# Ledger of designs, part 225: peptides against a protein of PDB entry 4KTY

Target 1, 266 residues: chain A of PDB entry 4KTY
Amino acid sequence: YVLNDIGVIFYGEVNDIKTRSWSYGQFEDGILDTCLYVMDRAQMDLSGRGNPIKVSRVGSAMVNAKDDEGVLVGSWDNIYAYGVPPSAWTGSVDILLEYRSSENPVRYGQCWVFAGVFNTFLRCLGIPARIVTNYFSAHDNDANLQMDIFLEEDGNVNSKLTKDSVWNYHCWNEAWMTRPDLPVGFGGWQAVDSTPQENSDGMYRCGPASVQAIKHGHVCFQFDAPFVFAEVNSDLIYITAKKDGTHVVENVDATHIGKLIVTKQI

## One batch from the design tools (peptide; made by RFdiffusion4, then SolubleMPNN)

Design b2_p29_7_s1 (from b2_p29_7, 14 letters changed)
Fold by OpenDDE base, seed 2:
Structure b2_p29_7_s1 (fold): chain B 266 residues (1-266), chain A 29 residues (1-29)
Amino acid sequence: as target 1 above (266 residues)
Amino acid sequence: MQQFLNFTTPKGIVSDLGKVSQERYTAML
């Protein structure tokens, strides 16, 4: 399962699930070398390269170009004149080899591209990994585990006040590892995400967050458990901002976020 | 008064392959 070099990525909407083939190519010539190069660019100490916790966290940072001139530049503006449109990519190999050759970030990626490349990176380095898709995925911007939607008095969304956002779908990775840094029982699948969404202790990275911890609401466990928890469990809080500066909660939707989390069956 | 709210991504970000359905982002006030 995790040794397959071709995968399927789920996307679309929860009531209209679509699939996209993706070639991971973790065994292709030059790919392992490129993964090592990525860790070199991250200035990762050799002693840490055998630790899947460190490797997956570094990978989550380096697969995106933010902060560190990593692999992929994200773009969502539908104007991709200076690179390849995200939808045109069919696998990780061309992206990684281009990065290795040019030594510059490759344009452009979105979540499934980030997840695809990250999956290759993890698998190349011997970390069992899979891609997961979360439908109605929250992006909590202020770490309060809520999606705060501010409304004008007329009921329209106040885009100036509303900083949180929701993806109709979002793809990230789960990596299999032990977590000796956590209490017993929180090893296994760990959520890691290379799509640049939120700053995590100074860098655009995410995870590893224990899937078991998330399932049981243990958001205090490193790394980025609150953010990942919010992605799948946030309540939508509709708030009207009054002219006097007071806020009134108009509605709470506890069912909207995280409608479905899917991955390819083993 | 019953009213419907449209929630869209404040950033205006839409994935290339994703489809945004306004129906999914309609909430009853």
Scores: peptide ipSAE 0.009, ipTM 0.475, DockQ to the pose 0.066
Fold by OpenDDE base, seed 1:
Structure b2_p29_7_s1 (fold): chain B 266 residues (1-266), chain A 29 residues (1-29)
Amino acid sequence: as target 1 above (266 residues)
Amino acid sequence: MQQFLNFTTPKGIVSDLGKVSQERYTAML
């Protein structure tokens, strides 16, 4: 989880799982320097650079370009004319070196690209890390721990009443660390995500969220546990929006979200 | 009264490497 510089990222759909190779290249020339540069751009104090909690949180912010001119610009509109299509990347090295040389965000990434670059960042700095793929990954936009689906009276989906959405798959990272800031037993794997999804205390970042805390429903534990919990555990709530403005819950599906969570064994 | 609803995950079809699918998920309502 530190020394392996080649990985496999799972993607596709739960019924058609696919794999893509990814070169992390954490030992290649210029990569460590670039990771240090990323922390410099984040204005991270020297004392914090030895703390994996702070490092992983800063990394989750800086691997995306939002807020801080970080590494990668996300794009999901299928128009990549002004950069490299996300699918064209084969590893982290070219992305990180381009960022270092240009001192500008690199175009473009999606979840597996963010996760790949973030994995390099973590491993380069000596933090054991892996990429996790969640199939039917919920994006809870209003922090209610539900995936709300609004219906018109005719049964058609009204996509304007919520920003909640579901990815067919989503990739993020788990980083191994102690959590002295949490109760005993909540160290180990921590979910961290550099794909810009939600604002977390003023920045597009996510984690570290204790995987053990998530598994036991401790969503009050820092950082961003409610969001990560929702990604894997949200119930689908089907709500009919009546013409009179009232909302009626029609059904609840507790089985759809988080169908499968996979990671490569080293 | 039970009815079926078709729903497609919004972000799944815009992922670059995600399978572009218009498959509908049927839920009991």
Scores: peptide ipSAE 0.009, ipTM 0.438, DockQ to the pose 0.053
Fold by OpenDDE base, seed 4:
Structure b2_p29_7_s1 (fold): chain B 266 residues (1-266), chain A 29 residues (1-29)
Amino acid sequence: as target 1 above (266 residues)
Amino acid sequence: MQQFLNFTTPKGIVSDLGKVSQERYTAML
């Protein structure tokens, strides 16, 4: 989880799982310098740089360009005229070196690109890390731990009543660390995500969220446990929005979200 | 202790980030 510089990222659909190779290149020339530069750009103090909790949280913020002119600009609109299409990247090295050279965010990324670069960042700094793919990954926008699906009275989906959404797949990272800030037993793998999805205390960042905490439903544990929990556990709540403003729950599907969560076998 | 079904893909393993049981999930709401 640290020494391997080539990985596999799972993507596609749950019933048509695809893989792509990704070169992390954490040992390539200039990559360590770039990782240090990233932390410098984050104005991370020296004392924090030895703390994997702080490093992973800062990394989750800095690998995306939002808020802090971090590494990657996300784009999901299929317009990539001013950069490299997300699908064209094959590894982290070119992205990180471009960032270091230009001192400007690199265009463009989507979840697997964010996860790939973040994985390099973590591994480069000696934090064991892996990429995780969640199929049918919920994006809970209103922090209610549900994936709300609003229906018109005619049964058609009204996408304007909620910003909740489901990714066919989403990639994030798990980083291995102790969590002295949590109760005993909640160290180990921590979910961290650099794809800019939701604001976490003023910045687009996510984690570290204890995998054990999520696994056992401890969503009150820092950081961003409710969001990560929702990504893998949200019930689909089908709600008919009536013209009179009332809401009627038509159905609940507890099986749709987080159908498969995979990482590369070592 | 929650029980999680473990399964693998040809090229990968299921993450430790499993689903919380419905009972626990419901109790949190």
Scores: peptide ipSAE 0.007, ipTM 0.453, DockQ to the pose 0.027
Fold by OpenDDE base, seed 5:
Structure b2_p29_7_s1 (fold): chain B 266 residues (1-266), chain A 29 residues (1-29)
Amino acid sequence: as target 1 above (266 residues)
Amino acid sequence: MQQFLNFTTPKGIVSDLGKVSQERYTAML
């Protein structure tokens, strides 16, 4: 989980799982320097650079360009005129070296690109890390641990009221570390995510969230446990917005989200 | 490419593709 420089990322649909090779290149020339540069740009104290909790949280913020002119600009509109289409990237090295050289965010990424670059960052700094893919991954926008789908009286989706969304798949990272800031037993794999999805205490970042805590429903454990929990366990709530202003729950689907969570063995 | 899912209404097809995953699956390649 530290020494492997080539990996496999799962993507596609739950009923049509696909794999993509990704070159992490954490030992390539200039990559360590770039990772240190990323932490310098984040103005991270030297004392914090030995703490994997702080490093992974800073990394989750800095691998995306939001807030801090970090590494990657996300784009999902199929218009990539000012950069490289996300599907054209095959590894982390070119992205990180371009960032170091230009000192500007690199265009463009989607979840597997963010996860690939973040995996390189973590492994380069000696943190065991892997990429995880969640099929039917929820994006809870209002922190209520459910996916609220608003319907018109005719049954059509009200796109204006519906702010929550679901990815066909989403990739994030798990980093191995102790969690002395949590109760005993919640160290080990920690979910961290650099794809800019939701604001976490003023920045687009996510984690580290204890995988064991999420598994046992401990959503009060730092960091961002409610959001990560919702990604894998949200119920879909179909709500009809009536003309009289009342909301009626029409249906609840507890099986749609988080149907499969996959990672490579080593 | 990654994409958002379109929602189906309760009056349409109900998803019965499986249960929510409680474990992370490790693939041997």
Scores: peptide ipSAE 0.020, ipTM 0.567, DockQ to the pose 0.298

Design b2_p29_7_s2 (from b2_p29_7, 15 letters changed)
Fold by OpenDDE base, seed 5:
Structure b2_p29_7_s2 (fold): chain B 266 residues (1-266), chain A 29 residues (1-29)
Amino acid sequence: as target 1 above (266 residues)
Amino acid sequence: MQQFLNFTTPKGIVSDYGKVAQQRYQESL
């Protein structure tokens, strides 16, 4: 989880799982210096750089360009002018070196690119890390731990009312660390995510959230446990918006979200 | 490989192919 410089990322669909290679390159020339530069740009104090909780949280913020001119600009519209299409990247090295050289955010990334670069960052700094793929990954926009899908009376989605959404798949990272800030037993793998999805206490970042806490429904544990829990365990709530302005719950699906979570074993 | 949002309905799944995701991303900048 630290020494392996080539990885596998899962993508596609739950019934058609696909894989791609990703070169992390944490030992390549200039990569450690770039990771230190990232922490410098974040104005991270020296004492905090020895704390994997702080490092992973800062990394989750800085690997995306939002808020702080971090590493990667996201794009999902399939029009990638003035940059590299997300699918064209084969590893983290070129991205990180471009960021260090230009001192400007690199274009473009989607979840697996964010996760790949973040994995390099973590491993480069000695934090064991892996990429996790979740199929049918929920994006809870209003922090109610459910996916509210508003429908017209004809059954079509009301996009104006529907703010929650589901990714076909989503990649994030798990980082291994102790959690002295949590009760005993909630160390180990921590979910961290650098794809800019939701604001977490003023910045687009996510985690570290204890995987053990999530598995046991302890969403009160910092950081961002409710959001990560929702990604893997939200119920779909189908709400019909009637023409008279009333909202009626038509159906609840507790099986759709988080059908499969996959990570590479080493 | 493209990541995109699915709008799930009782009648089926409609994919945005990144349109809504991109819009929300841009609006949050």
Scores: peptide ipSAE 0.406, ipTM 0.886, DockQ to the pose 0.561
Fold by OpenDDE base, seed 3:
Structure b2_p29_7_s2 (fold): chain B 266 residues (1-266), chain A 29 residues (1-29)
Amino acid sequence: as target 1 above (266 residues)
Amino acid sequence: MQQFLNFTTPKGIVSDYGKVAQQRYQESL
């Protein structure tokens, strides 16, 4: 989880799982220096740089460009003008070195690119880390732990009313650390996510959220446990928006979200 | 490898949000 410099990222669909090789390159020349530079850009105190809780949280913020001129700019429009298409990246090294040299955010990333770069960052700094892929991954926008899907009378999704969303798949990271800030038993793997999905206390960041806490429904434990919980456990609430302006709950699906969670062991 | 928002309705209709994610991302900048 620290020494492996090549990984596999899972993507695609639950019934058609696909894999992609990713070069983390945490030992390549300039990569450690770049990771330190990232923490410098974050204005992280030296005293905090030895704390994996602080480092992983800062990393989750800084691997995305939002708020702080971090590493990667996201794009999902399939145009990717003025940059590199997310699918063209094969590893973290070129991205990190470009960021270090240009001192500007690198274009472009999607979840696996964010997760790949973040994995390099964590491993480079001695934090055991792995990438996790969640199929049918929920994005709870209003922190109510459910997916409110508004439908037109014809059954199509009303995109104006529907603020919550479901990714076909989503990749994030798990980082291994002790959690002295949490009750005993909630150390170990912590979910952290650098894909800019939701604002967390003023910044687009996510985690560390205790995987054990999520597993046992302890959403009150810092950081961002409700969001991570929702990603894997949300019920889909289908609400029909009637022409008269009324909203009627038509169906509830408790089985759709988090259909499969996959990670490589090496 | 493109991510996209995908909803399967109870009626079996799949709604693809297409560029909704990108739009929301841009609006958050």
Scores: peptide ipSAE 0.304, ipTM 0.845, DockQ to the pose 0.632
Fold by OpenDDE base, seed 4:
Structure b2_p29_7_s2 (fold): chain B 266 residues (1-266), chain A 29 residues (1-29)
Amino acid sequence: as target 1 above (266 residues)
Amino acid sequence: MQQFLNFTTPKGIVSDYGKVAQQRYQESL
């Protein structure tokens, strides 16, 4: 995982899985310096830089530009006039070197770009890391561990009644580390996500969340386990919003969210 | 050879064990 500088990222639809190559370039000139610079910009103490828990959490925050003038500006509105369209990137090197040179956030990224750059950051710092793709990835915005789908009385979905959403696919990272801060057995792969989705204790960051904890429903484990759990395991709750303000659960679908999680083994 | 790992989390599992574990861990320090 650490030594491979070229990867494959899965994307598309669950019924039409696509792949793209991504050059991580963790050994390219200036990349290590840039990763150190990222940690410097985060004002990360030197003593913490050897702790993969702290490093991955800081990296999760700093790979996105929110809060801290981090590496990448996200854009999902199809307006990329002031930068590079997310689809035009083929690797992490140009992004990281531009960030280091300009000392300003690079435009623009989406989930696979965030995941690609974050994967480089982790691998460059000696943390085994991989990109994972979740098809039908939930974004639980109200922290209820459900994907609420509101229906009008006529049965039509009203997307304005919730901020919950489902991505056709979402990419994040898994980083390999011990978790001495968790009970025995919850080390190994940790979900970390640099795509700015939700605020986690004051910053747009996510993880490290124990993959084993998530698999066993231990959502109280730090960090951001409820959010990651919801991404992969939320039930779709179809709720009719009545005119009187009452809600009626019409249906529950436990089969849609997190139907397929894919990662490349190196 | 390029290998792929697919997995799905089990549905309907929610545990408060993490809160208990965290408390116990803190008490052990």
Scores: peptide ipSAE 0.017, ipTM 0.434, DockQ to the pose 0.024
Fold by OpenDDE base, seed 1:
Structure b2_p29_7_s2 (fold): chain B 266 residues (1-266), chain A 29 residues (1-29)
Amino acid sequence: as target 1 above (266 residues)
Amino acid sequence: MQQFLNFTTPKGIVSDYGKVAQQRYQESL
């Protein structure tokens, strides 16, 4: 998880799982320098650079361009005229070197591109890391641990009444570290995510969230455990919005979100 | 490419991982 410079990223649909090769290139010329530059741009104190908790949290913020002129600009509108389409990238090296050279955010990324670059960043700095793909990944926007789906009286979805959404798949990272800030047993793999999804204490970042804590339902443990828990465990709440303005819960589906979570086996 | 899904009322299949985590969370409240 540190020495391997080529990986496989899972994507597609739960019924049609696909794989993409990704070159991490953490040992390539200029990559370590670029990772240090990223931490410099984040104004990270030298004392914090040896702490994988701080490093992974800063990395989750800086791999995306939001807030801090970080590495990658996300785009999901299928308009990539001012950069490179997300599907055209094959590895992290070109992205990181372009960022270092231009000193401007690189266009464009989606979840696997963010995860690929973030994986390089972590591995380059000696943090064991892997990419995880979650199929039917919820995006809880209002922090209620539910995926709210509003329906009109005719049964059609009203997408204007909530910002909650579900990805067909979503990729994030797991980083291996001790968690002395948590109770015993919640070290090991930590979920971290550089795809700009939600604001976490003033910045678009996510994690580290203890995978063990999430598995055991301990969403009170820092950082961003409720959001990551919701990504894999949210109930779908179907709510009919009546013409009179009242809301009625019509159905609850506890089975749809997080149907499959996969990572490369070594 | 990554994309958001459109939903209508389905009968879904429960993941064991999700069920256990959710149950434990509910018990912790």
Scores: peptide ipSAE 0.180, ipTM 0.624, DockQ to the pose 0.288; fails the geometry check

Design b2_p29_7_s3 (from b2_p29_7, 16 letters changed)
Fold by OpenDDE base, seed 5:
Structure b2_p29_7_s3 (fold): chain B 266 residues (1-266), chain A 29 residues (1-29)
Amino acid sequence: as target 1 above (266 residues)
Amino acid sequence: MQRFLDYTTPKGIVSDLGKVSQERYTAML
């Protein structure tokens, strides 16, 4: 989880799982320097650079360009003008070296690109890390731990009212570390995510969230446990918006979100 | 309510993330 510089990222659909090779290149020339540069740009104190909790949280913020002129600009519009389409990237090295050279965010990434670059960052700094793919991954944007799908009376989705969304797949990272800030037993794998999805205390970042804590439903444990919990365990709530302004729950689907969560076997 | 999901893939391994612990799952039954 530290020494392997070639990876496999799972993507596609739950009923048509696909794999993409990704070169992490954490030992390539200039990559360590770039990772240190990223922490410098984040103005991270030297005392914090030995703490994997702080490093992974800073990394989750800095691998995306939002807030802090970090590494990657996300784009999902299928235009990708003025950059490289996300599907054209095959590894982290070119992205990180371009960032270091230009000192400007690199265009463009989507979840697997963010996860790939973040995986390089973590492994380069000696933090064991892997990429995780969640099929039917929820994006809860109102922190209610459910996916609210609003329907018109004719059964069509009301896109104006429906703000929550579901990715067909989403990639993030798990990083291995102790969690002395949590109760005993909640160290080990921690979910961290650099794809800019939701604001976490003023910045687009996510984690570290204890996998064990989420597994046991401890959503009160820092950091961002409610969001990560919702990604894998949200119920779909179908709500009909009536013409009189009332909302009626028509159906609840507890099986749709988090159909499969996979990572490469080492 | 937390749900227990069945995960299988020939291509990789399943993360523990999002999977209810056995103790908690048993308690929910």
Scores: peptide ipSAE 0.026, ipTM 0.595, DockQ to the pose 0.024
Fold by OpenDDE base, seed 1:
Structure b2_p29_7_s3 (fold): chain B 266 residues (1-266), chain A 29 residues (1-29)
Amino acid sequence: as target 1 above (266 residues)
Amino acid sequence: MQRFLDYTTPKGIVSDLGKVSQERYTAML
């Protein structure tokens, strides 16, 4: 995983899976220097730079521009007049080199761009990493581990009663590391995500969350396990909001979220 | 309901450099 400089990212719809090539370019001139620069901008202590737990967490924060003028500005409004459309990028190299030269966030990215750049960052620093795509990926905004869908009495969706949402697909990264900070057995693949979705202890970052912990519902294990768990495991809760202010659960769908989780096998 | 995570590598997928953006939705009715 560390040695491959070209990858494949899965996207699209669960019923129409698509792939795109992505050049990570972790061995290209200036890329390692840029990754070190990213850690410098994060003011990361030198002692922490050898710890993949700290490095991956810092990376998840710094690959997005929020909070710290990190690498990429996200945009999902289909207006990209002040930069490059997310779909125009073909690899990490141009993005990272632009960031290094301009010392300003690069516009624009969506999940696969964030994941691509983050994958380069991890691999540059010797951390085995891969990109994972989750179809029907939940965004739990209130940390209740469920996706709330509110309906009016007429059956129409009331989007104002919750900020919960679902992505048609979402890409994040998994990084391979030991987790001496967790109980035995929860090392290995760790979910980390640089797409700015939720605030985690003061910053838009996510992970590392033990994949093994998530698989077994150990959402109490650091970091951000509840959010990652919800992305792949949330039940859809259909709630009718009555005019009298009462809420009634009409239906529960336990099969919709996390319909398929896919990655490239090396 | 808790579900265990599975990772799959699909076979036979053709590369597509299409311009497909992420899309958010609140419900699929």
Scores: peptide ipSAE 0.095, ipTM 0.631, DockQ to the pose 0.041
Fold by OpenDDE base, seed 4:
Formats: structure tokens, sequence, C-alpha cells
Structure b2_p29_7_s3 (fold): chain B 266 residues (1-266), chain A 29 residues (1-29)
């Protein structure tokens, strides 16, 4: 998970799984320098740069441009006139080198681009990392660990009553590390995500969240375990919003979110 | 009740590029 410079990223739909190659290029000229530059831009002290917990958390913040003029600008509106369409990228090297050269965020990315660049960053710094794809990935916006779907009395969806949403697929990273800040047994793979989704203690970042903690429902463990848990385990809650302002739960679907969580061994 | 899904490493999956962009939705009825 460190030495391989080419990977496969899963995308598409759960019933129509697609793959694409991604060149991480963590050993290419200028990439290590760029990773150090990223940490410099984050104003990360030298003492923290040897701590994979801090590095992965900083990386999750800095691979996206939000807050800190990090590496990539996300775009999901299908308007990419001022940069490169996310689908046009084939690897991390050009993105990172452009960032280093221009010293400005690179346009544009979506989840697999963020995950690809973040994977390069982690691997370049000696942190074992892989990309994970979650199909029907929930975005819990109100931190209630469920995906709320509001219905009008006529059965039509009211999308204004919640900011919760679901991605057809979402890619993030898992980084391998010990977690001395957590109870014994919650080291190993840690979910980290550089796609800007939610604010985490003042910045668009996510993780490291212990995969073992998530698998056992320990959402109290730092960092961002509730959000990651919700991405893979949220129940769909169908709520009828009545005219009188009351809410009635009509249905609960515990099967939809996180239909498949996949990674490719390299 | 929570599912606590395990990760899967599918073998032998190779596909052509199609629509790559993520799609976000609020409801599935």
Amino acid sequence: as target 1 above (266 residues)
Amino acid sequence: MQRFLDYTTPKGIVSDLGKVSQERYTAML
C-alpha cells in the first residue's frame, strides 16, 4: 500500500460497478517536495510531521482548497470552464506539480480525484493508504446518524427540510496507523477523507476515524466517527412533514446506505 | 439496529469509463 504507484478506483453504481486506473506517482520527481510544501502551507510544525494521525488529518484538510488554499477545488455542477474537468485527470502527479508550481489550488476535483491525490500524499509520506469506494454513501448534514427524507403529505419529496443527501458513490481513503489516542484495538485502518463535505472543528476535513470503531459502532472516538459511521450505516428515515408542523416517520430503510464498500488490493 | 458492514475487495473487475461524475440525491422513493 506504499510502494505501488498505480491503482484502481471503483466508481459508478452498486449494480454497475466501474473501475478506473489512477497513477499515484508518489516516487515521481517533485512529489515529495510538493507533499512537504503542502504541510508547510498548512503551517504544520516539524514535530507533528512524524505523527500519522496529525499528518492524515492535516492532509484531509489540505488536499481540498477550502479554508486553507489547499490542493484541489471541488466542483459538482458540471461547469469546469476555469480548469480541468475532474474526469480528465488520470493521476496525482500533474495535480500536485501544478499546485507546487502555481501555489494556487488546482481546478477541479470530485471524490476520486481528492482520494487519488490524498492517497499519493499519504503514500509519499510513508503512510500505508488505500482508496475505498462506498456505494450509496450518505452525507449526514445534521449529525443525527440518519438520512432524513422528508415527504409532503401528498408523498412528494421536500428537499428543503434537510440538507442530508446521498452520493451514488463516494471515495475516501483508509490510512494504516496506530491510534494511541484511542483504546487498544482501534488502530489499523483509519478512514480519512479530503473531499470537502462537512466542517470538522472549524475546517473541511475528516478523520482519521478508526475503521474498527466504525464497525463496532463506537462513534464517540475521534475523529469524525459519527460522520463516517453515517456514510456507511445511516438508515433512511422517511418522514412526512405535516401541515401542522409535526413529523411522522412513515418508513425506515436500513438496507440502502452503504450497499457496498470496496477497495482494490494492490 | 446498525449493519456494521465489512469492506469487500472485489476481484477481476475491469470496466470501461462511462459517466464518472458523482451524483447527489436526497430521496429514493
Scores: peptide ipSAE 0.095, ipTM 0.631, DockQ to the pose 0.041; fails the geometry check
Fold by OpenDDE base, seed 2:
Formats: C-alpha cells, sequence, structure tokens
Structure b2_p29_7_s3 (fold): chain B 266 residues (1-266), chain A 29 residues (1-29)
C-alpha cells in the first residue's frame, strides 16, 4: 500500500456506492518534509518516531486542527467560507504544502480529505496504510457502544436528549503494524482516524485500534476500541422519555449500523 | 448485539462526482 500514490476512496450510500480519486503524492517534493514537520509540531520525541503505534496515534491527532493547530479544519455546514470546500480537493499534496508554508491549519476537510491526508502521512513514514469506508457509521458520543435515540411520547425524536448520530458514510484509515502492546494475534491492520469526532484521553484522535480485536469484540484493547466498535456495530436503541423521568425502550435495531465496510482491493 | 463485521475489498469502480459531502442524521423508527 505504500508504493501507490493514487488511490480510490469509496463514499455515498451503501446502495449507491460512489468513488473518488485521490492523489496521495507521498513521493512529491516537500511532502516527506512536511510529514516530519507535522511530527515536530506535535513535539513528538525522536525516540518515538520509529514506533508506528505512536506515529499513527500522533498522526490521528495532528491531521486535524483541533487541540494542536494541526493540518486540517473540518467543516460540515456546506458553506465553507474562508477556505476551500472539501469537495474541491483532489489530493494531499496541496493541503500538506499549504500547511507547511503557512504554518496554519488548512480549511476545509471532511472525512475523505482527512483520510486522504492521513494516508499520505502514514505512507510517507513507511507505514502501510489504506482508506476504509464504513456505511451507516455510528457516532457514539458517550462510549456506551449503542446509539441512543430518544423519542417524545408522540414518537418524534427528542433532539435535545438525542446526542448520538449516524454518518451516511465515514472514511478512516487502517495502518499495518505489529502490536506488541496487545496479546498475540492482534497486530496487522489497525483502525486510525484523523477526522475529529471524539476526545480520546485529552485530544481529538482515534486509534490505533486492532481490526482483529474489533471483529472479535475485544473492546478493552487500546486504543479507542469502544469507539471504533460502536462505529461499525452499534445497536440503535429507541427510547421514550417519560414525563416522570423514566425511560422505556421501544425498539432495538441491530442491523442499521455498519452495513458495509469497504476498501480498495489489492 | 455483536455481529460479524463484513469487510469487502472491491475493485475500483467508475468515479462518481455527485454529492460528496458527509451527512449526519438521527435514525428514525
Amino acid sequence: as target 1 above (266 residues)
Amino acid sequence: MQRFLDYTTPKGIVSDLGKVSQERYTAML
């Protein structure tokens, strides 16, 4: 996965899968230097820069601008004033070079832009990486491994109480590495995500979470396994909030979330 | 309920330049 500098990103709907080309440009002039600069901005110790676990986790934090003046500012408001609309980007190179020259976060990105830039970052640093798309991707905001949908007594959604949400699709990365910090068998592909979604031990970052661990329900394995598990495996819990403050579960849907997880075939 | 995670590795398909933006929603009954 490291050698290809052009990729395909899947998006859209599960029943209408779409693709977008993305130029990673990991071999373009200045890109490796920019990736090193990103780690410098993160104040990452040199001793950790050879550890793909640390590098991928730092990358997941630094590719987004939150917390640390990282690379990309996310925007989902469909206005995108004061920057470039996410859909206008065609690759990582312009974004990374702009970041390096301006030393300020670049506007704007959404998940595929974050994933594209992050993929470049990982590949530049010798970490095999690919982009993965999850359709009907849950955003569990309280780490209870379920999507809590609160309903009024009339059956309408209580938007005040309902904090969890679903993305029609979400892109993140998988990075290949050994995981000596985990039990045997949980190396290989690790989910990492630079799209700012939830705070992970003080920063907007995610992973590396063992794909094998997620597949087998080992959510106790670092890092952020509960969140990643929820993205692909949450049940929808429909709850009616009663006037007396009690909650009644009206329905459970175990099929809505994580209908398809796709990546480009080798 | 835990279920099997189905990973698919399709070959690239024709690019679609339709709506690209992510959409966040709340699922309904």
Scores: peptide ipSAE 0.228, ipTM 0.662, DockQ to the pose 0.039; fails the geometry check

